# Designs tried in a protein design run: peptides against a protein of PDB entry 5OK6. Part 58

Target 1, 215 residues: chain A of PDB entry 5OK6
Amino acid sequence: ELPGLDSQWRQIENGESGRERPLRAGESWFLVEKHWYKQWEAYVQGGDQDSSTFPGCINNATLFQDEINWRLKEGLVEGEDYVLLPAAAWHYLVSWYGLEHGQPPIERKVIELPNIQKVEVYPVELLLVRHNDLGKSHTVQFSHTDSIGLVLRTARERFLVEPQEDTRLWAKNSEGSLDRLYDTHITVLDAALETGQLIIMETRKKDGTWPSAQL

## One batch from the design tools (peptide; made by RFdiffusion4, then SolubleMPNN)

Design b2_p15_2_s3 (from b2_p15_2, 9 letters changed)
Fold by OpenDDE base, seed 3:
Structure b2_p15_2_s3 (fold): chain B 215 residues (1-215), chain A 15 residues (1-15)
Amino acid sequence: as target 1 above (215 residues)
Amino acid sequence: DAVQRMLEAGIRLAP
């Protein structure tokens, strides 16, 4: 079931779906722990399938900060801590060598920024709350390229807001004050929203007034 | 200003 060593090398490194293929927005890429990948490289370059350099199952344990939520450690660096592979290449490796039992794949998306495409390894996690129930929150991941409109729609969905109800967003900034997010067409990046930031959804009252306007 | 203060207070008081 394992291809020849040369074939493995070509498929993963030099193939049309290889590690060095151009990034395309919206595509899925996967993280592979650097040491494992280097071991695999040594194995396939060695030319001996019976070599002691056999890498075994993919094990990304060192990339995770916990085994409950499977969050990545902060500050990981491509080329030092991990290698990025296109979906096809990742699936080949998993098929050939397996993934450590219980570990989820580390899937990330290619995003398009104004001057560059990159794999978004660290999406933004926002803390969503309602203006009248700040004690109940939903943590939701967003891309830096997602619009504020998407954040609002997501908040409405999570809090089961009816379509006829009108809502708007406020963000708690780094200084501790609140900024109203008037423009729903700007991105999470444009709004400078960060992981852990509190986002408040305000719902318009039946009388047509906003709760905040009566404060 | 007053709106922000009240909202901020609400945030601070929320568990």
Scores: peptide ipSAE 0.034, ipTM 0.703, DockQ to the pose 0.169
Fold by OpenDDE base, seed 1:
Structure b2_p15_2_s3 (fold): chain B 215 residues (1-215), chain A 15 residues (1-15)
Amino acid sequence: as target 1 above (215 residues)
Amino acid sequence: DAVQRMLEAGIRLAP
């Protein structure tokens, strides 16, 4: 059941659990389509619960580029296309108004970057392949804050690499050549990896030589 | 070098 309009406004916009609360790394935030949110604001600020400004259920359809994997459209802008709400506020709105049937919530995590926290709306989707079978890829999502080491471990897991096998990563650059990812301690962001980028896992040969070094 | 070219060619053909 819907609470009073003033209560809704206070719960979502104000207070320690509101839209303006500080970002904390690891916490979940949710995207709400901007037009819907503005309609909601008008509704709760209007003071009439029976007004024609009732927003209806949350519908983020315009934010999605597909309804299969529910990927976001590229280039969405906070404050123009969507509003970010902390988990508590999101769950309140869903409880009060509902979410469009079959539509998943758009949940994102707060990440810690140098000198700033942000909601990572667009994590990086990398195409992982083996050096000897470039046609078989695993698409895996990573945070910009994830290490190259994690990418490597993930690749090893996906390709069922044996513990005794040694592996390393290459990234296809914008020029179409391969860049060796030497430092596994840097982040995906530091390595400037982007969504759709091909990452090649090279496995060391039993004779101790690397395929890429073979004459 | 030859291996690199082969890898690059393979990458270009990869989906």
Scores: peptide ipSAE 0.033, ipTM 0.703, DockQ to the pose 0.129
Fold by OpenDDE base, seed 4:
Structure b2_p15_2_s3 (fold): chain B 215 residues (1-215), chain A 15 residues (1-15)
Amino acid sequence: as target 1 above (215 residues)
Amino acid sequence: DAVQRMLEAGIRLAP
């Protein structure tokens, strides 16, 4: 059941959980394709529930580069390609208009960066591999605010590394060389890691030597 | 070995 048009507008734009409310770290926000949202705005501002401007189901298809992994297209811009809504507002719109069948919501988290909160639309997808088997990879998403330590722990978990095994990380850089990730306390952002970047987990040998030290 | 080649190409310190 659709609320009155004025109620919709107030709830989505001006409500406590409205589009313009302050960001809070850890909260979920959702992307809505811009054209749909603009049509919705026109509809609710028009004052006629029977208007031809009815937006129909939310359809974010144009934001996705694929329908397999549902990855976002690169370079999308807030206000141009999409709008961000708090979880409550998103759920209201979905309940009122529906979401395109089979299409997942585009949920993103608010992260705390130095001096600012942002909705992290593009978390960093790292390609995790072991030094001795580059052909077996795990693609894992990390926040820019996640520590290298978390990346390492995640890699250890994905590759079922036993607690007694010692591991460390290397990142393949744009020059084709490897950057040793010595400091595990810095963030993904601090380390300037990027989506698609190869992260190599090196495991220490039983004899206490590192494979890379033998090169 | 791909890792070997990458390592030989250069190892740098992380930021």
Scores: peptide ipSAE 0.037, ipTM 0.729, DockQ to the pose 0.278
Fold by OpenDDE base, seed 5:
Structure b2_p15_2_s3 (fold): chain B 215 residues (1-215), chain A 15 residues (1-15)
Amino acid sequence: as target 1 above (215 residues)
Amino acid sequence: DAVQRMLEAGIRLAP
């Protein structure tokens, strides 16, 4: 059952637990398609529960580029294409109006950047490969705040690298060459890694030399 | 392979 219209507005829009609440690192927020949200606003602000402005089920279809992997379209903009709601507010709306059949919620995490918190709508998807076998790749999502060390560990895990094998990372740069990722303590953001970027894991030879040293 | 060619094209320090 739907609560009163004023109650809905207060629950979703308040500054303590609603849309306007402060961002906190690690928390989940959800995307809501902008047109639906605007329709909801009009409905609850109209003051008539029987109004034809009833928004119906939440439908985020226009935010997705595919219904297989449910990837977001590129270039979506907060406030234009979608609004962000904290988990509690999202769950209220879903409970009141429902979510379009078959659509997953669009859940994203708050990340802590040096000067701001933000909801990371687009995590970085890196293409991980081994230096000696480009035919086997793994696309893995990382936060901009993840360390290069985590990328390396993840690559080792995905490729089932044995503990005794020594590995290091290279990133394909914009000039078509490779940049060595020396500092494993910097973040994906600091290293300026981007979605779709090729990351090469090089494995040290048994003789103690690196394949790249032969160049 | 492509990686080898890329390495031969140039290796630089990551930012």
Scores: peptide ipSAE 0.039, ipTM 0.727, DockQ to the pose 0.242

Design b2_p15_2_s4 (from b2_p15_2, 10 letters changed)
Fold by OpenDDE base, seed 3:
Structure b2_p15_2_s4 (fold): chain B 215 residues (1-215), chain A 15 residues (1-15)
Amino acid sequence: as target 1 above (215 residues)
Amino acid sequence: SAVEEMKKAGIRLKP
């Protein structure tokens, strides 16, 4: 059963536990399509539970690029296209109104950046490949706060590289050349890696030479 | 070879 309209408003818009809640690193937040949210606001502010302004089920369809992988459209803007709610508020809305059938929730994590917390709406999707098979990519998501070392470890795992094999990473830049990722302690953000960027894992030869030395 | 594949892709290394 739906709670009273004033109760709904307080639960969702309350600055302590709702939309205006302080961001905390590692917490989950959820995207809600802006028009639906505005319809909900109008409904609960109208004071008539039987109003024709009832928002219906949460429908984030317009935020998705596709209904196969449920990727977000590029360039979505908070406050214009969607609102962010903490997990508790999201779960309340879903419990009250439901979520469109078959549609997954859009969960994102709060990350710690230098001097700010942010909900990472767009994690970085990297295309991981081996130096000897550039046509076979593995798409993997990383946080901007993840280290290059994590990217390398992930690549090694995906390609089943044995512990004794030496590997290193290259990033294909916008000019179509390769930049070597020397420092594995810097973050994806620090390395300025972007979604869709090709990351090449090079494996050292048995003779101790690197394949790239022949380029 | 690995090098041949990289060359076919038109990829060049920065110095």
Scores: peptide ipSAE 0.034, ipTM 0.723, DockQ to the pose 0.804
Fold by OpenDDE base, seed 4:
Structure b2_p15_2_s4 (fold): chain B 215 residues (1-215), chain A 15 residues (1-15)
Amino acid sequence: as target 1 above (215 residues)
Amino acid sequence: SAVEEMKKAGIRLKP
């Protein structure tokens, strides 16, 4: 059942779990398509529950570039294309209005950067490959705050690398050359890794040599 | 070889 319009407004905009609440690292926030949200605002501000301004179910279709992988369109802007709601507020709206059938929620995490907390709307999608099979990629999402060590561990896991095998990472740069990711303690952000970037996991040979030494 | 595949992919190691 839908709460009263004033109650909806207070819960979503002014509540402890409202849109303007402080960001906290690790918390989940959700994207809501801007036009839907504006229609909802108009509806609840209008004071008439029977108004023709009823927003209907949440529909984020315009935010997606595809309905297969449910990837976001590039270049979406907060306040223009979408609004961000904390998990509680999102769940309230979904419970009240529903979500378009078949659409997943657009859940994102708050990350802590050196000087700011933000919702990471665009995590970094890396193409993980093995040095000996560049045509078989695993696309994996990483936070900008994830370490290169995590990327390496993830690559090892995806490729079923045995614990005794030595591995290391290379990033293909914009010039088409390989940059060695030496420091595994730096973040994806610090390493300036970008979505769609090819990350090559090199496995050390049994003879103790690296395949790349022959390049 | 893995090296040949890397070369075919246009991958160059920076020295």
Scores: peptide ipSAE 0.034, ipTM 0.720, DockQ to the pose 0.746; fails the geometry check
Fold by OpenDDE base, seed 1:
Structure b2_p15_2_s4 (fold): chain B 215 residues (1-215), chain A 15 residues (1-15)
Amino acid sequence: as target 1 above (215 residues)
Amino acid sequence: SAVEEMKKAGIRLKP
């Protein structure tokens, strides 16, 4: 049974689980398709639980580009295409109305940027490759707030690099050349890395030389 | 570095 309409409204909009509550770094928030949310608003504001304005199950289908990988469409805009709800609010709505069968929740994290918290709807997807096997990529998601050091560690793990092996990163730039990522303490954002960008992990040779020294 | 400059000029790592 659904809670009372006023209770639903208070819980989702103005409660501890409220949509407008402050963002906190590390929290999970969820995307809800805007038209569904507007239908829900109309329903709960109407005052009649038997109204024809009943929103039905949450359906985020229009936010996905495919139902295989469940990737979001590019260029979605908060307040136009979707609303963001904190985890508790999302779980309430799912418990009350259900989620379309087979659809995963669209969970995103709050990140801390300089002087602002933001829900990171689009994490950066990097294509990780080894210098000696450029054709075999691993797509890995990173936050804009993740360090280049984390990207390097992740690449080492994915390619099963032994701890004693020395490695470094190169990014393919917009000009098609390579920029070395020297500072491992800067973030993905600071390094201006973008989704789909090729990141090359170079492994030092046993003789102590770098493969790139022969170029 | 010299290597960095060469790569900025469009040189690629080879397998």
Scores: peptide ipSAE 0.036, ipTM 0.714, DockQ to the pose 0.222
Fold by OpenDDE base, seed 2:
Structure b2_p15_2_s4 (fold): chain B 215 residues (1-215), chain A 15 residues (1-15)
Amino acid sequence: as target 1 above (215 residues)
Amino acid sequence: SAVEEMKKAGIRLKP
């Protein structure tokens, strides 16, 4: 059952638990398509629950580039294409209006950057490969705040690298050369890694030499 | 070899 219009507005727009609440690192926020949200605003502000302004179920279809992988379109802008809601507000709206059948929620995490907290709408998708089999990639999503160490650990896990095997990472740059990721303590952001970038895990040879030393 | 694969892929190490 839909609550009263004023109650809906208060639950979604209040400064403590609504849209305008402070961001907190690690919390989940959800994207809502802007036109739907504006329609909802008009509905609840209109004061007539029987009005033609009823927004219907949430439909984020226009935010997706495909309905197979449910990837977001590139270049979406907050406030123009979508609104961000905290989990509580999102769940209220879904409970009141429903979500389009088969459509997943667009959940994103708040991350802490050096000077700001933000909802990370576009995490970095890296193509992880082994130096000896460049044709077999694992696409893995990382936060910009994740360390290169995490990328390396993830690569090791995906490729079933034994603990005793020594490994290191290279990033293929825009020039087609390899930049070694020496410092595993820096972030994906600090390393300027980008979505679609090829990350090569090199495994040290049993003789103690690196394959790359022969390049 | 692994090195040959990297070379074939046009992957060059940054000097």
Scores: peptide ipSAE 0.035, ipTM 0.724, DockQ to the pose 0.829

Design b2_p15_3_s1 (from b2_p15_3, 4 letters changed)
Fold by OpenDDE base, seed 4:
Structure b2_p15_3_s1 (fold): chain B 215 residues (1-215), chain A 15 residues (1-15)
Amino acid sequence: as target 1 above (215 residues)
Amino acid sequence: AAEALKKAGLTLTPP
């Protein structure tokens, strides 16, 4: 059952638990398409539940670039293309209005940047490959706040690298050359890694030499 | 770094 319009407004826009609540690292937030949200605002502000401004079900179709992988379009802007709602507010809206059939929720995490919390709308998708098999990639999402060490561990796990095997990472840069990721303690952000970037895991040879030393 | 952040929708400046 739909609650009263004033109740809806208070639940969703309330500064303590709604859209304007403080961001907390690790919390889930959800994207809502801007036009739908504005229609909802107009509906609940109008004071008439029978108004022709009823927003219908949440439809985020315009935010997706595809309906297969449900990837977001690039370059979406908060406040222009979408609004962000905390999990509680999102779940209320879905409960009241429904979500368009077949569409997944667009769930994102709050991350801690050096001086600010942000909802990470675009996690970094890296293409992980082995130095000896560049044609077989594993696409893996990472937070900008994840360490290079986590990227390396993830690569080792995906490629079933034995614990005794020594490995290191290279990033293919825009010039097509390889930059060695020496410091595993810096973040994906600090390393300036980008979505679609090729990350090469090099495995040390049994003779103790590195394959790259022969290049 | 700033352009990477912008592309990621992670503007360090509050809107």
Scores: peptide ipSAE 0.088, ipTM 0.718, DockQ to the pose 0.024
Fold by OpenDDE base, seed 3:
Structure b2_p15_3_s1 (fold): chain B 215 residues (1-215), chain A 15 residues (1-15)
Amino acid sequence: as target 1 above (215 residues)
Amino acid sequence: AAEALKKAGLTLTPP
């Protein structure tokens, strides 16, 4: 049974625990398709529970590029294409109205940027490869706030690199050349790494030379 | 950095 319309509005829109609450790093937020949300707003503001403005089940289909991997379309904009709700508010709406059958929730994390907190709608998917076998890739998701050091550790783990082996990273840039990722303390954002970008892990030879130094 | 942030949906300025 649906709560009263005023109760729904207060629960979802209040500035302390609803849509307008301050972001907190590490919290989960959820995307809701904008037209559905506007329909819900009109319904609860109308004051008539039997109104033809009833929004029905949440349907985020227009936000997805496919129903196989459930990836978001590129270039979605907050306030235009979707709204962001904290986990509690999202779960209330799903409980009240339901979510389209078979459709996953669009969960995202709050990240801390230098001067602002943001919901990271598009985390970075990097294509990790070894310098000697570019044909064997591992796609791994990272936050923009993750360090290059984490990317390197993740690559080492995926490729089963032994602790005594020395490794370093290169990024393939838009010009097709390789940029050395020297500073492992900077973030994925600071390094301007993008989704689909090729990241090459180079392993030092037993003779102490680097493969790239011989080119 | 600003273009990367825009592409990632991480714009510093509200729309």
Scores: peptide ipSAE 0.092, ipTM 0.712, DockQ to the pose 0.024
Fold by OpenDDE base, seed 2:
Structure b2_p15_3_s1 (fold): chain B 215 residues (1-215), chain A 15 residues (1-15)
Amino acid sequence: as target 1 above (215 residues)
Amino acid sequence: AAEALKKAGLTLTPP
């Protein structure tokens, strides 16, 4: 049974634990399609539970570009295409109205950026490859706040690089050239890495030379 | 960095 309309409104929209609560790094937030959310607002603000404004189940279909990988469409804008809700509020709405059959929740994390917290709606998907096998890529998702060191460690793990092997990263830039990622302490954001960008892991030869020094 | 942020919807401008 649905809670009273005023109770729903207070639970979802209250400034302490609802939609307007402050963002905190590491917290989970969820995307709700804007039209559905506005319909819900109209329903609970209307004061009539039997009104024709009943929103039905949450349907985020318009936010997805595909129903296979459930990737978000590019260029979605908060407040225009979707609303962000904290986990508690999302779970209440799902409990009350349901989620469209087969759709996954769109869960995202709050990240700490310079001088601001944001829900990271679009984490960076990098194409990790080895210098000697550019045709075999591993797509891996990273936060903009992840270090290049983490990208390197992840690449090493995915390619089963032995601990004694020395490795370094190159990023293919928009001009098609390779930029070496020298500083492993900077973030993915600082390095300006983008989704779909090719990241090449170079492994040092046993003779101590780098493959790239011979190109 | 600013372009990357824009593409990611991570505008540094306060709402």
Scores: peptide ipSAE 0.092, ipTM 0.720, DockQ to the pose 0.025
Fold by OpenDDE base, seed 1:
Formats: sequence, structure tokens, C-alpha cells
Structure b2_p15_3_s1 (fold): chain B 215 residues (1-215), chain A 15 residues (1-15)
Amino acid sequence: as target 1 above (215 residues)
Amino acid sequence: AAEALKKAGLTLTPP
């Protein structure tokens, strides 16, 4: 059974625990399609539980690019295409109204940027490859706040690099050249890495030379 | 490695 309409509104919109609560780094927030949310607002503000404004199940179909990998469409805008809810509020709405059959929740993390907290709706998907086998890629998701050092460690793990092997990263730039990622302490954001960008892991030869020195 | 990069149309920027 649905809670009272005023109770629903307070639970979801309450500034202490609801939609307007402060963002905290590492917390999970969820996307809700804007039209559904506006329909819900109209329903609970109307004061009639039997109103024709009943929103039905949460349906985020219009936010997805595909129904296989459930990738989001590019260029979605907060407040226009979707609203963000904290985990507790999302779970309440799902328990009250349900989620459209087969759709996964759109969970995202709060990240700490230099001057603000934001929900990272579009984390970066990088194409990791080895210098000697550019045809075999591993797509891996990273936060913009992740370090280049984490990207390197992840690449080493995916390619089963032994601890004694030395490795380094290159990024393919928009001009088709390779930029060396020298500083492993900067973030993915600072390095201006983008989704779909090719990241090449170079492994040092046994003779102590780098393969790229022969280019 | 150098040949693979050349086949991919990739060049290294100078350090």
C-alpha cells in the first residue's frame, strides 16, 4: 500500500534526507526520468490518491541508448531529462511504484571535484590496449577523479603483467598522435581523457629498452 | 611494437 501523499512528498523532497540533501562523496544517487518525476509531483501535490495523475511504475526507457548494456544516452541534462535522488529516496519510490520490468536502476556515485561535489552521471570508459597487440582492447570504466596510476594498475591487472615488468601509458590524442602520461598522480579529468579514448600500455623489454624508442 | 603503432596510424609525440 502507498503511504499518504504528504508523507511521500516529505520523504522524497525533504531537504535533510531527500532530493535536496547535500551531496557526499562516495554515496550512490539514482536517475529518475523527468516526466515520470513531474507526474509523481503532480500526483502527491494534488491531495487525491485516486487521481488520474497516478504516475505508475518508474520508467527510465527514454534515458537509455540501448536495452542490452543499458548505456545512457549522451547529452542528458539534470533538471531537463532526469532528476537525481539519494539511494533512500530512490528505494522508497521503487518500493511504492515499482520499476519498469527489465530496467536496471541508474546508479551513479558522488565524486569530489576541486570546488564542488557532483553526481558523476558519465564516468569515463577507456579502451586499454597493449603496445604489441592494438587489436585486443579491454573497455574499463573510470571516474574522472581516478588517478592515472589507477589506470596503469588496472591495465597491468587486465593484461596479467608480472610485478617485475615495467610499464607506462600513452593516450591517443585527437590528432592521432600518442601523448605520454608521465604523471601518474594526476586524475583522468586533469589528463582530459574521454570515453572511447585509446590508452596504450607499453611494457619495457628484457634488454631494458622501451619499444617506443624504435619508432 | 613500432610496426604495430605504424599500422594503426599512430605516432608518438616528442617527449
Scores: peptide ipSAE 0.010, ipTM 0.475, DockQ to the pose 0.661

Design b2_p15_3_s2 (from b2_p15_3, 5 letters changed)
Fold by OpenDDE base, seed 2:
Structure b2_p15_3_s2 (fold): chain B 215 residues (1-215), chain A 15 residues (1-15)
Amino acid sequence: as target 1 above (215 residues)
Amino acid sequence: SAEALKAAGLTLRPP
């Protein structure tokens, strides 16, 4: 049974556990399509449960660019295209109204940046390749807060690199040249890595030389 | 081998 309209409003909009709650690093938040959310607001504020303003099930279809990988459209803006809800509020809405059949929730994490916490709506998708086989890529998602060291470890794991093999990363820049990622302690953000960027894992030769020394 | 990198027209950024 649906809670009373005032109870729904308080549960979703309250400052402690609702939409207005402070962001906390590592917590999950969920995107809700703006028009649906506005329809829900109108419904619960209208005071009539039998109103034609009933929002129906949550449908985020307009936020997706595809229904295969369920990737978000680029350039979506909070408050314009979607509303962010904390996990508790999202789960209440899904429990009350349902989610469109087969549509996944749009879960995102709060990340901590040097001066701000934000929901990371667009994590970075990197194209990981080996220096000797550029045609075989692994697309891997990273947070902007992930270290280059994590990117390197992930690349090693995906390519089944043995622990004794020395590896390092290069990023293909906008000029088409390779920038070496020397510092593995900096973040993806600090390295200015972007979605779709080619990241080349170089493996050291058994003779102790690097393949790139021949470039 | 750096041949794949060369074949892709990739160069190192100048130091």
Scores: peptide ipSAE 0.096, ipTM 0.814, DockQ to the pose 0.903
Fold by OpenDDE base, seed 3:
Structure b2_p15_3_s2 (fold): chain B 215 residues (1-215), chain A 15 residues (1-15)
Amino acid sequence: as target 1 above (215 residues)
Amino acid sequence: SAEALKAAGLTLRPP
């Protein structure tokens, strides 16, 4: 059952618990397609529940690149393409209007950056490879706030590297050269790693030499 | 260095 229009507006737009509430690190927020949200705003502001402005079910189809992997389109902008809602507000809207059948929610996490909290709409997808088998990539998603140390551990786990094997990372840069990721304590953001970037895990040889050092 | 990786054949050729 739909609550009253004023109650809907207060619940979703309330600055303490709604769309304008402060971001909190680790919380889930959800994307809502902007035109649907604007239609909902017009409906609840119109004061007539029987209005032709009824928004129908939430449909985020225009935000997706494909319906197979449910990846977002690149370059979507908050306030232009979508609105961000906290989990409670999202769940209210879904309970009231429904979500398009078979369409997943677009859930994202709040991350803490040095001077700001934001919803991480686009986490970083890295292509992890071994130095000796560049043709076998593993795509892994990371937060911008994840450390290079986590990227290295994840690569080691994915490639089943034994604990006693020494490994290190290289990133392929925009110039096509390789930059060594020396500091494992910096973040993915600090290292300026981007989606689709190739990350090479180099494994130390049994003779104690690095493959890259054999000049 | 990037040069060492190129020489070791670890550098991806541009596509």
Scores: peptide ipSAE 0.044, ipTM 0.730, DockQ to the pose 0.135
Fold by OpenDDE base, seed 4:
Structure b2_p15_3_s2 (fold): chain B 215 residues (1-215), chain A 15 residues (1-15)
Amino acid sequence: as target 1 above (215 residues)
Amino acid sequence: SAEALKAAGLTLRPP
């Protein structure tokens, strides 16, 4: 059963788990398509539960670029294309109105940046490859707050690198040259890594030399 | 071998 309109409004906008609640690092937030959300606002503000302004089920279809991988379209803007809701508010809306059949929720995490908390709508998708097989990539998502060390560990795991094998990372830059990721303690953000960027894991040879020494 | 890197036209950024 749907709660009263005023109760819905209070729960989603003004509640402890409302849209305007403070962001906390590690919390889950969810994207709601803006037109649906505005329709819901109009419905609950209208004061008539039988109004033709009933929003129906949540439909985020316009936010997705594909219905296979459920990737978001690039360049979506908060307040224009979508609204962010904390997990509790999202779950209330889904409970009340449902989610369009087959659509996954668009869950994102709050991250702590140097001067601000932000919902990370677009994590960095890196193309992980081995130096000797550039055609075989593993696409992996990383937070901007993840360390280069995590990227390296993830690459080692994906490529089943043995513990005794020594590895290091290179990033392909816009000029087509390779930038060595020396500091593994800096973040993906600090390293200015971008979505779609090729990250090359170099494995040290048995003779103790690096493949890149031959470039 | 750096053959794959060379074939891709990749170079090291100068120090």
Scores: peptide ipSAE 0.094, ipTM 0.802, DockQ to the pose 0.882
Fold by OpenDDE base, seed 5:
Structure b2_p15_3_s2 (fold): chain B 215 residues (1-215), chain A 15 residues (1-15)
Amino acid sequence: as target 1 above (215 residues)
Amino acid sequence: SAEALKAAGLTLRPP
């Protein structure tokens, strides 16, 4: 059963526990398509439960570029295309109105950047490859706050690199050359890595030489 | 091998 309209409004549009609550790193937030959310606002603010403004099921279809991988469209803007709700508020709306059949929730994490918390709507998608097989990429998502060390560990895991094998990373830059990722303690953000960027894992040869020494 | 990198036109940025 739907709660009273005023109760819905207070539960979702709350500065302490709802949409306006402070962001905290590691918390889950959810995207809601803007037009649906605005229709819901109009419905609950109208004060008539039998109003023709009833929003129906949450439908985020317009936010997705595909229904296979459920990837978001590029360039979506908070407040224009979607609103962000904390997990509790999202779960209330889903329990009251339902979610469109077959659609996954759009869950994102709060990350801590220098001097700001934000919901990371677009994590960085890197193309991981081996130096000897550039045609076989693994697309992996990373937070901007993830270390280059994590990218390297992830690449080693995906390519089944044995613990005794030495590896290092190179990033393909905008000039088409390779920048060596020397510092593994800096973040993806600090390294200015971007979605779609090619990251090459180089494996040290058995003779102790690096393949790149022959370039 | 370095040949795959060369074939892709990839060069190392000078340090």
Scores: peptide ipSAE 0.087, ipTM 0.810, DockQ to the pose 0.843

